# Ledger of designs, part 96: peptides against a protein of PDB entry 8OXM

Target 1, 371 residues: chain A of PDB entry 8OXM
Amino acid sequence: FKAEFRLAGGVNLPKIIDCVGSDGKERRQLVKGRDDLRQDAVMQQVFQMCNTLLQRNTETRKRKLTICTYKVVPLSQRSGVLEWCTGTVPIGEFLVNNEDGAHKRYRPNDFSAFQCQKKMMEVQKKSFEEKYEVFMDVCQNFQPVFRYFCMEKFLDPAIWFEKRLAYTRSVATSSIVGYILGLGDRHVQNILINEQSAELVHIDLGVAFEQGKILPTPETVPFRLTRDIVDGMGITGVEGVFRRCCEKTMEVMRNSQETLLTIVEVLLYDPLFDWTMNPLKALYLQQRPEDETELHPTLNADDQECKRNLSDIDQSFNKVAERVLMRLQEKLKGVEEGTVLSVGGQVNLLIQQAIDPKNLSRLFPGWKAWV

## One batch from the design tools (peptide; made by RFdiffusion4, then SolubleMPNN)

Design b2_p14_2_s4 (from b2_p14_2, 8 letters changed)
Fold by OpenDDE base, seed 5:
Structure b2_p14_2_s4 (fold): chain B 371 residues (1-371), chain A 14 residues (1-14)
Amino acid sequence: as target 1 above (371 residues)
Amino acid sequence: MKLYTLAEMLAAAE
């Protein structure tokens, strides 16, 4: 290991360390403290399984449909090492960095990222109608710019076109796989883009199995398909390549139902894998930047209220696990809102739900649904 | 070269 480290930023201040391997190769690693990387490690294994299923199918293999994975090595319940995704940037850093973000560079007369955040925070406790109106005003004055990512990084037109297709395929694959697994907390800092491949890397997998729906502000979209995400696809938007890649991914997932259910069942009943949303985690994920000052988590909240009869906790856990498995089975059968949909019908519904400004306006402002 | 253990690097992150 090198003697120097860098901070990656964010609340947990993860340390970037450089390690020289026995092969003489330098490898950057991210060391997270105060974070349980077991969920990330488990979800990466599930993504690798999904990739195996996608590679077995001729249509998804020809399209190179994969979800990007990274190495996770949990070291303790509160620490681990991540593979540093070298040559990746958070989409939020590219889009809405205060100094040099793409919105500021390409749309200097639009609302600032701060103005958008402020406007949505002011209506956070208001009606859905007021949230919708302010969200539409924000969207009108904050126009998408993510098309410029590929234009900045790929100057050759043929490479540019190929990378834009790689991006669109990556969004489609990760959106459908993420939906099936109920992946939440898809804010702009939890999605990285590879500057060489234009593929997305989803990080911080701590909200899975639709646990985002039980947050204080429930998640109302199946995946992130916001205006900038769509703008990165270019002129076709969600039509053509994206839709077809979603349909082909969904087809493979539905045809792999038994395998997916069996693996998820084993994970849900693994006593070492805590996937449930607890109130403290829920508060942390939707904490306001202004509230950082006072909530020192006195981790000394007495273990005394955990004397709810072990039997009632276990029964509650089992009922939650059963509901998750039932909902996963429904998704894999194409059951949406009590109706059985075709692959095309299900994918269409999910796209419509993800792009609906009424759903987007209801999200927690920290999710930045206008980006 | 003191090989800082990953534990010492983590403890310095606390």
Scores: peptide ipSAE 0.000, ipTM 0.350, DockQ to the pose 0.038
Fold by OpenDDE base, seed 4:
Structure b2_p14_2_s4 (fold): chain B 371 residues (1-371), chain A 14 residues (1-14)
Amino acid sequence: as target 1 above (371 residues)
Amino acid sequence: MKLYTLAEMLAAAE
């Protein structure tokens, strides 16, 4: 390791370190403290398994369908080392950076990202109808610009076209795999795009197995397929390449049901893998700006009452794990809302749910469903 | 406490 480190910004101030390998190659790494990277590490392993299934199938292999993975090495329950995703940028940074974001550059007369967020925060406690109306106003005055990512990065038309296809395939694969694993919606900062490959890298996998549905503001979409995500696909949007890649990914997932169930079962019952949503994690994930002031961690909550009988906790956990496995089995059978769907029918339903402005308007405003 | 995503942590490192 080099003696010098850089601070990555943010509350947890992760350390960027450079490591010289035994091969003489420098490798940048992110050392994250005060965070449990075990869930990220487990999800990366599941993604590698999904990639193995996708590579075994001729149709998905020909399409190069893969979910991007990064190396995670948990060092403790509160620390680990991440592979630095060199040559990636958060889609949120590209789109809605306060100074040089693509929305500001290409749509200077649209609402600012701050104005959009403010409008949606003002209606957060309002009816679904009021949320929908304000979301539609925001969407009308905040038009998608993510098409410009590939146009800026890939000046050669043939390369541009290939990279736009790579992006579309990456979105399709990650959307379907993410749906099967119950990753839900993804904050715009938790999706990186590779500036060379145009492939997405999903990071901070702290919500899995549909635990986003039990958040204070529940998730209403199967995956992130917002207007900018769609705009990056170009003029065809969700039609053609995206839809076909979703269908081919879903075919492989459904045909691998026994393997996926077995893998997820092992993970759900792993005592080292806490995937369950807890109230503190839920509050952390959906912090309101108003609540920033008073969360002094008064660590002094008396240890006394948490002697819930180990048996009742274990029975509750087992019932949650069983429900997750049952829902996973339903997804892999194409059971949606009590109806058995074909692969095409299931993929169509998921796409429609993901792009529905009524569903998007109900999402937590902090996750910026208008982006 | 702002939830800095790993990406907000990465972006603030530049």
Scores: peptide ipSAE 0.000, ipTM 0.358, DockQ to the pose 0.111; fails the geometry check
Fold by OpenDDE base, seed 1:
Structure b2_p14_2_s4 (fold): chain B 371 residues (1-371), chain A 14 residues (1-14)
Amino acid sequence: as target 1 above (371 residues)
Amino acid sequence: MKLYTLAEMLAAAE
C-alpha cells in the first residue's frame, strides 16, 4: 500500500488508497468506513452468476449482454474495500453537475436541476395528480441531454455508433437483471458510466428484493428508465435494440429459474446477510437535505424493548424471505399482476411501467426521476 | 447525515 490516501468526499469520508499487487500492478481502492458492504458483495456475486448464465446462451453471448461488476471485500459489518471503477463517471455528475453538467451546457434556458428538485419537493406530500402535473411541467422545461455523452466521448462515427449500442445493451441487461433481483429505481449517482466502453456500473446495492417498495416513498418503477437514460440510446429509444436485449435477457433468466431461486434462497437465509429494510436505513435513503439538523442518532435507544421474542423476529424474517422468493418465482414465470405473460409481454409491461410519467412522478424527489 | 452515494464519494475524490 502507498503511505498516502485521498479522501473521497462525503459524510463517511471514504479513503482512496493505491496499492501494488503481487503482480506489480498498481490498483486504486476505496476504503469505506461506517458502511456495510456485505450487500454489495453478495449482489456482485449474483451479478457474476447472471453473467455466467448470459455467457452460456448463444443469443445473449453474441449480443455481449453482461452486467458490469466490481470487487467488494467486506472487512467488517461497518467497513470494507471497493475496487475503484477507474474511467467511470456517475451519470448524475455528467448530467446535473452544478458547474458543468450536460443539462446546463446544452439546455441553459431549461430549469436548473435545483429548480426541478425544488418544484418536486414542494409537491412531495401532495396528491398524485398534483405530483403528475408538476412532473410534466418539470419534464417540459428540463429536456433530456444524455445523447451528448457518447457524442462528447466518441468522436469517430463508427465508434460512436458501437458505444451507443454497448450503452443500450448495458441498460437492457442491468434493467432486467435489476428487476429480477428487485433493485428498483436507482439514484443517478449510483449509476456509473464507463467513459471508454459506455457500459453502466451499478453501485451501492443497499436496496434489493423490492425493499424499495417499503420505503417511506415507495418505488413505482421496476428499474430506472428515465428520459435521459432513454436519450442515451439515441433515436430508437426503448425500441429495437433495447427491447430485444431485454427480451433475450429475460428469456435467459426465466429459463434459469431453478438456478436463480436456489442461489437467492441460500442468500436470503444467510444469517450474515441483512438484506431487509430497517427504519434507520429507510430514513437514511430518503433523507431530505433540510432534515440534516435534528437527527443526531441518540444511540441511547435502550436495548431493552427490542426483546421481541427471538421466535417472533425469526418468524417475521422467514415470512419476508418466503414472500421475496415467491415474488422472484412469479417474475421468473412471467406472472405480473396475477397474469402469466410471454417474455415479450412481460418486457413490454416493465418498459411501460418504467417510462410511465405517472409512476415517475410518484418517486422520491431525491432520486431525480426527471433526469 | 447526508447520504453520499458511493458515486458522490467517488466524484468528490476525482
Scores: peptide ipSAE 0.000, ipTM 0.403, DockQ to the pose 0.108
Fold by OpenDDE base, seed 2:
Structure b2_p14_2_s4 (fold): chain B 371 residues (1-371), chain A 14 residues (1-14)
Amino acid sequence: as target 1 above (371 residues)
Amino acid sequence: MKLYTLAEMLAAAE
C-alpha cells in the first residue's frame, strides 16, 4: 500500500488508498469505515449469479446484458475494502455538481439543484398533492441534460451510438435485477457511470429486499428511471431498446425462479447477513447533512430501548424473511397487485411506476427525483 | 458457513 490516502467525501469519509499488487500493477481501493460491507459483498455475489444467468441465455448474451460488479472485501462488521471503480463518476457529480454540473452548464436559466432541493424540502411534510404540484414546477424549471454525457465523452458518432446503447442496456439490466432483489436508496450518488463504457455501477447496496419501503419516507418507485436517466437513452427514451432489454432480463429472471429463490433464501437466513432495516439506519439514510436545511430538532427520539426479548426479535426476523421470499416469488411469477402479468405487462407496469411523477414526488428529497 | 453455500450453489449452478 502507498503511505498516502485521499478522502472520497461523504459522511463516512471513505479513504481512497493505492496498492501495488504482486503483479506490479497499481490498484486504487476504497476503505469504508463505520459501514457494514457484508451486504454489499453479498449483493455483488447475487449480481454475479444474475450475470451468469444472463450470459447463459442467448437473447440476453447477444444484447450483452450485464450488471456491473465490483470486488468487496469485508474486514469487520464496520469496515471493509471496495474495489475502486476506476474511470467512473457518480451521476450526481456529473449532473448536479455545484460548480460545473451539466444542468448548470447546459441549462443555466433553470433552477439550480439547490433551489430544486429547497423547494422539495419545504413541502416534505405537506400533502401528496402539494408535493406533486411543487415537483411538477421543479421539473418544468429543471430540464434533463444527461444526453450530454455521451456527447461529451464520445465524439465519434458510431462510438457515441454504441455507448448510448450500452448505457440503455445497463440501465435496463440493473433496473430489473435491482427490482427483483428489491434494491433501494438509488439516489444520484449511489449510481456511478463508467466514462469509457457508459455502463452504470450501482454502489452502496445497503437497502435491499424492499427495505426502502419501510423508511420514514417510503420508496415509491421500483428503480431509478428519472428524467435524466431517460434522457441518457436519447430520443427513444424508455421505448425500444430499454423496454426490450427489461423484458429479456425479466424473462431470464422469471425462468430462473428456483435458482434465485434458493440463493435469496440462503442469504436471508445467513446469521452473518443483516439485511433488515433498523431505526438508526433509517434515520441516517433520510437525515443526510447535505439535506440539512433547518431540520427542527423536534424528534425527541425517546430512547425507549424496546428490549424486545431475543425470541420476539428472532420471530419477527423470520416473519420478515418469509414475507421477502413470498414477495420475491410473486415478482418472479409476474404477480403484481394480485394479478398475474406477462413479462411485457410486468415490465410495462414497472416502467409506468418508475416514471410516474406522483410516485417520484413522494420520494425523500435527498433521493433527488427531479434529476 | 453459509457464504460457502453460496459459492457452492454458484458452483453447482455451473
Scores: peptide ipSAE 0.005, ipTM 0.412, DockQ to the pose 0.020

Design b2_p14_3_s1 (from b2_p14_3, 9 letters changed)
Fold by OpenDDE base, seed 1:
Structure b2_p14_3_s1 (fold): chain B 371 residues (1-371), chain A 14 residues (1-14)
Amino acid sequence: as target 1 above (371 residues)
Amino acid sequence: SELDEQMELIKAKL
């Protein structure tokens, strides 16, 4: 290991370290501290399985529909080494970096990312109507710019077009698989984009199986399909390539129901895989930047003496696991809101839910639904 | 882990 490290952005200040492998090759590693990387490791295995399913189907294989995966080596419950996705940048870094973000560069007269966040934080405890009105004002004064990612990185028009298609396919595949696995909305710092392939890499998979719905501010979208995410697809937006890739991915997922249920069942009952939402994790995921100062974990050990009978914990866990499996089975059958939908109908509903400004306005402001 | 073995068994059946 080199003695020098770089900070990657984000709350936990992950450290990028260079290591020399036994093969003499230098490799960049992301060391996350305080995060349970076991969840990331497990979800990468699930993504590999989904990729295997997608490669078997001729229609998804021809479209090169894959979720980008990375190597995760969990070292402990609170530490691990990620294979750093070399040549990737968080979409949030590209879009809303305070110094040189694309919004500031291309839309200098729009609201700053900070102004947008402030406006949405001010209405966080307000009605859904007030949230919607302020969200629409923010959106009007914070116009999408993610189209410029491919334009900056790919100067050749043919390459640019191909990479924009690769991006669109990557968003489609990750959105549908993410929906099936219940990843929900993804913070813009937890979506990386590869500067060479234009493919997305999802990191920090600590919210799965719709556990985002039990957060203090519940998720209201099936996946992140915000205005900038759509803008990166170009002028067709969600129509054409994106929709078709979603439909083909959903078709493979639905046709692989037994396999996916078996995989998820194994995962849900693995005692080493803590997928459940806990209050500390919920607080961490929806903490305000201003509140960072006083979380001294005075975890006084003594309040653990609520001897909830082991039986009641196990029964509560089993009921949550069963509900997750039931909901997964519904998704894989195309059951939405008690109605059986076709693949096209289900994908259409999910797209409409994900782009609905009413749903987006209700998201936790820290997740920046206007980006 | 038992999970890794089960995941490999699932991968082999896939």
Scores: peptide ipSAE 0.010, ipTM 0.581, DockQ to the pose 0.020; fails the geometry check
Fold by OpenDDE base, seed 5:
Structure b2_p14_3_s1 (fold): chain B 371 residues (1-371), chain A 14 residues (1-14)
Amino acid sequence: as target 1 above (371 residues)
Amino acid sequence: SELDEQMELIKAKL
């Protein structure tokens, strides 16, 4: 282990430690200090199963549709070593989180990332109409630049095109599988891009099974398909390759309904897998910069265990688990808002929901929906 | 091809 560590820019401040293996190879390791590693490990296993389903299907195999996975070695309940994806960067770091961010470099006259965040925080408690108007003003003065990622990293035009295609396929596969599993908290620090493959790596998988919808500010999009995410696809945007890859991924998921339900059922009733949203986790995920000063972690979890009999907690848990399974079954049948949709109809609805400025304007400002 | 049109669009920006 090297004595030096870097912070990953996420809320959990995970320590990136450089480790020299017994093979003499340097490996970056992410050390998370909280229970989230077990959730990440379980969700990586689910992604591996989804990848197995995608590799069995000829159409998804030909398109090389996969979700990028990383090795999680849980060392304890509260500690583990992530084999940090060497050669990945958070999309937020590339775009906005550094002094040389792509928005500052390519759009120096646009609003700063700080100005955008400030404007959206000022309207956080306002009406949906006021949020929408300010979001549109922010978007007008903060134009997408993520196309430059592949242009900077891949100077050869043929390689550039192949990498942009790999990116588009990675976004499509992760968006659809993420929707089926109800993945939330898809902010710009929880999505990494591989600098060699242009594929996305989703991290911090602690918001699953649509638990993002029960946050104090509910999640209003099925996945991250913001303007920069779309800009990285190039001139066709969400049309052509992205849409077709979403449809082919959704076909495999729907045709694997029994397998996916069985897997998720086992996970929902695993006493070691805490997937439920608790109030402390909800506060932590949507913590305001203003609230960082007062919440010393002396909120004893002990005192608001209202003596609901163990039976009432178990009945509440079972009802939530049943509701999650029912909603998963609906998604896998193409049931959206009480209507049965074709694969193309369902994918189209999800794309429209994900790109809708009204939905994006309602997200928590920390999600950075304008990026 | 769709590739050639995109390469021409890149060359026009570079």
Scores: peptide ipSAE 0.000, ipTM 0.273, DockQ to the pose 0.014
Fold by OpenDDE base, seed 4:
Formats: sequence, structure tokens, C-alpha cells
Structure b2_p14_3_s1 (fold): chain B 371 residues (1-371), chain A 14 residues (1-14)
Amino acid sequence: as target 1 above (371 residues)
Amino acid sequence: SELDEQMELIKAKL
């Protein structure tokens, strides 16, 4: 290990450490000190399985539909080493960095990211109608700029076109697989983009199996398909390449039902894999920036032996796991809102749900649904 | 882990 470390951007300030391997190669590693990397590690394994399924199908293989994975080495329940995704940047950093973010550079007369967040935070406890009106005002005065990522990074027009297609395919694959696994909406800091491939890397996979729906502000979208995410696809938006790649991914997922159910069943009943939402995790995920100052780490875990009868906990857990499996089976059958849909119908519904300003306006303001 | 073994068993069946 080198004695020097760099801080990565983001709320958790993970440490980037350069390590010399026994092979004499320098490897950059990200050390997270507060996150349970076991969930990330498990989800990376699931993504590898999904990638295997996608590589077996001729149509998805020809399109190179894959979820980007990274190496995770969990060291403890709260610490681990990530392979730092070298040559990646958080989408949130590119878009809404306070100094040089793309919104500020390309849209200097729009609302600042702070003004947008403030406006949406002011209405957080308001009606859905008030949230929608303010979200529409924010969206009008905060126009998407993510198209400029590929334009800045890829100056050759042929390369630019190929990379925009790679981005669109990556969004499609991650959206559909993310929906199947119930990852839901993703904070813009937890989506990295590779500066060379234009592919997305999803990190911090702490919400899975639709557990985002039981947050204090429940999730209302099947995946992140915000205006900037769509803008990165270029002029066709969600039509053409994105839609077709979603459909081809969904076809593979639906045709792999038994395999996916078996994988998820194994994961849900693994005693080492805590996928369940707990109140502390929910608070952490939806904590207000103003409340960060007072939570000194002196939560003495007083061992309140809530002797919840082991039987009642186990029965409640089993019922939640069964419900997750049932919902996964429904998704893989194309059952949406009690109706069986074709692959095209299901993908269309999911896209419409994900881009609906009414759904986006109801999301937790900390997740910046206007970006 | 038991999960890793089960995942490898699943990988071998895939």
C-alpha cells in the first residue's frame, strides 16, 4: 500500500488507495469505511449471472448488452475494498458539481442545483399536486445537458455516435435488470459513467428487491430514467435503440425465469445477506443535509433485547421473502398491475412510469429527480 | 461463503 490516499468525491468520502500487488502492478482501490459492501458484492455476482444470460442470447450478445461490474472485496460488515472504477466519473459530479458542472457550464441562466434542491425540499411534505407544480417549474428552469458528456469526451463523430449507442445500451440493460432485481431509482452519485466506454457502472447497491418502496418517501419509478439520463441518449431519447434494447433484455429475463427465481431465492434466504430495509438504513438513505450535523456517532447500541420471538421474526421474514419471489415471478411473467403484458407492453409501461413527471415529482428530493 | 458455493453451483448449472 502507498502511504498516500486520495479522497473520492461523494457524501461518504471514500479513500482511494494505490496498492502494489504481489505481481508488481499498481492497482487503485477504493476503501469504503461505512457501507456494507456485502450487498454490493452479492449484487455484482447477480449482475454477472444476468450478463451470462445476456451473452447466451444471440440478439443481446450482438448488441453487447451487459451490466458493468466491478470487483468488491468485503472486509467487514462496514468496510471493504472496491476496485476503484478508474476512468469513471459520477453522473452527478459531471452534471451538478458546484464549480464546473455541466448544468452551470451549458445553462448558466438556469436555476442552480442548490435552488432546485431547495425548491423541492420546501414542498417535500406538501401535496402531490404542489410537488408536481414545483417539479415542473424546476424542470422548466433546469434543462438537461447530459448530451454534452459524449460530445466533450468523443470528438470524432463516428466514435461519438458509437459511444452514444453504448451509453444507450448500458442504460437499457441496467434499467431492465435493475427493475427485475428491484434496484429502483438510483442517486446520481451512485451511477458512474466510464469516460472511455460511455457505459454506466452502478455502485452502492444497498436497495434491492423493491425495498425502495418502503422508504419514508417511497420510490415511484421502476428505474432512473430522468431527463439527463434520457438526454445522454441523444435526439431519439427513449425511442429506437433504448426501447429495443430494453425489450431484448426483458425477453432474455422472462425466458430465464426459473434461473432468476432460483438465484434470487438463494439470495433471499442467505443468512449473511441482509437485503431487508431497516429504519436506520432508511434514515441514512433519506437523511436531510441539515440533520447530518447533529448525529454524533454515539448511538450506543444499547442491547435492547427486543426478544421478538424468533418464530415471529422468522415467519415475518419468510413472508417478505415469499412476497419478493412472488413479485419477481410476476415481473418475469409480464404481470403488471394484475394484467399480463407482452414484452413490448411491459417495457412500454415501465418506460412511461419512469419518465412520468408525476412519479418523478414524488421521489425523495435528495435523489434529485430533476437531474 | 455458503452463498458463494451456491452461486458457483448456479453458475455451473448455467
Scores: peptide ipSAE 0.008, ipTM 0.507, DockQ to the pose 0.021
Fold by OpenDDE base, seed 3:
Structure b2_p14_3_s1 (fold): chain B 371 residues (1-371), chain A 14 residues (1-14)
Amino acid sequence: as target 1 above (371 residues)
Amino acid sequence: SELDEQMELIKAKL
């Protein structure tokens, strides 16, 4: 280990450390001290298997459809070392950094990221109609700028085109696989973009198997397909390359049903893999800045008192696991709302759900659905 | 872990 460290941005202020391997190579490591990295490690293994399935299929292999993975070394239930994704930036840092963010640079007269957040927080407890109206006002005064990421990083037009294509493929692959696995908490700090490849890296995989739907403010979208995510695809948006890559990814997932079910079944019953949503995790994920004052986690909550009858907890857990497997089987059969859809029909429904301003306006303000 | 062995068995059948 080098003696020097850098702070990464974000609430947990993770430490970036440089490690020299036994091979003499320097590797950047991210040290997280509060998060259970076991969930991230398990989900990276699932992504590697999905990548194997995608690599075997000729149509997905030709399109280079992959989910970017990173190495996770869990040290304990609350600590581990992540291989830092060198040359990646959070999409939120690029888009909505207060001083140098792309929205401020390219749209200086639009609402600030703070003004948008404030407006959506003011209506957080209001009706869906009021949330929708304020969301539409925010969207009108906060126009997408993510197209400029590829334009800033890739000055050669041929390289720019290929990188925009790589980005669009990465969004499609991660969106469909993320939907199948029920990945939630896809806020702008949990999605990194590689500055060299233009591919996305999904981090903080602590909301899986649709557990985002049981949050105090339920998740209403299957994946992040917000206006800036779409703007990065260029003038065709979700049409053409994105849609075709989603369909080809979904085709491979549906054709791999038995394998995916077997894998997820093993994971759901692993006693070391805490995938269930708990009240403390839900409070942490949807904590308001105003609520920071009361939840000093008194470190002294002794693990002792939740001797609730192990039998009733086990029965409730098994019913949740069975429900997750049943819903996964439905997705892999193309069953949406009791109707069997074609691959194209299912992908179309998911795209429409993800871009619907009514669904986006209902999300927790911290998810930043206007970005 | 038993999970790692099962995951390697699944990877080998894949």
Scores: peptide ipSAE 0.008, ipTM 0.493, DockQ to the pose 0.020; fails the geometry check

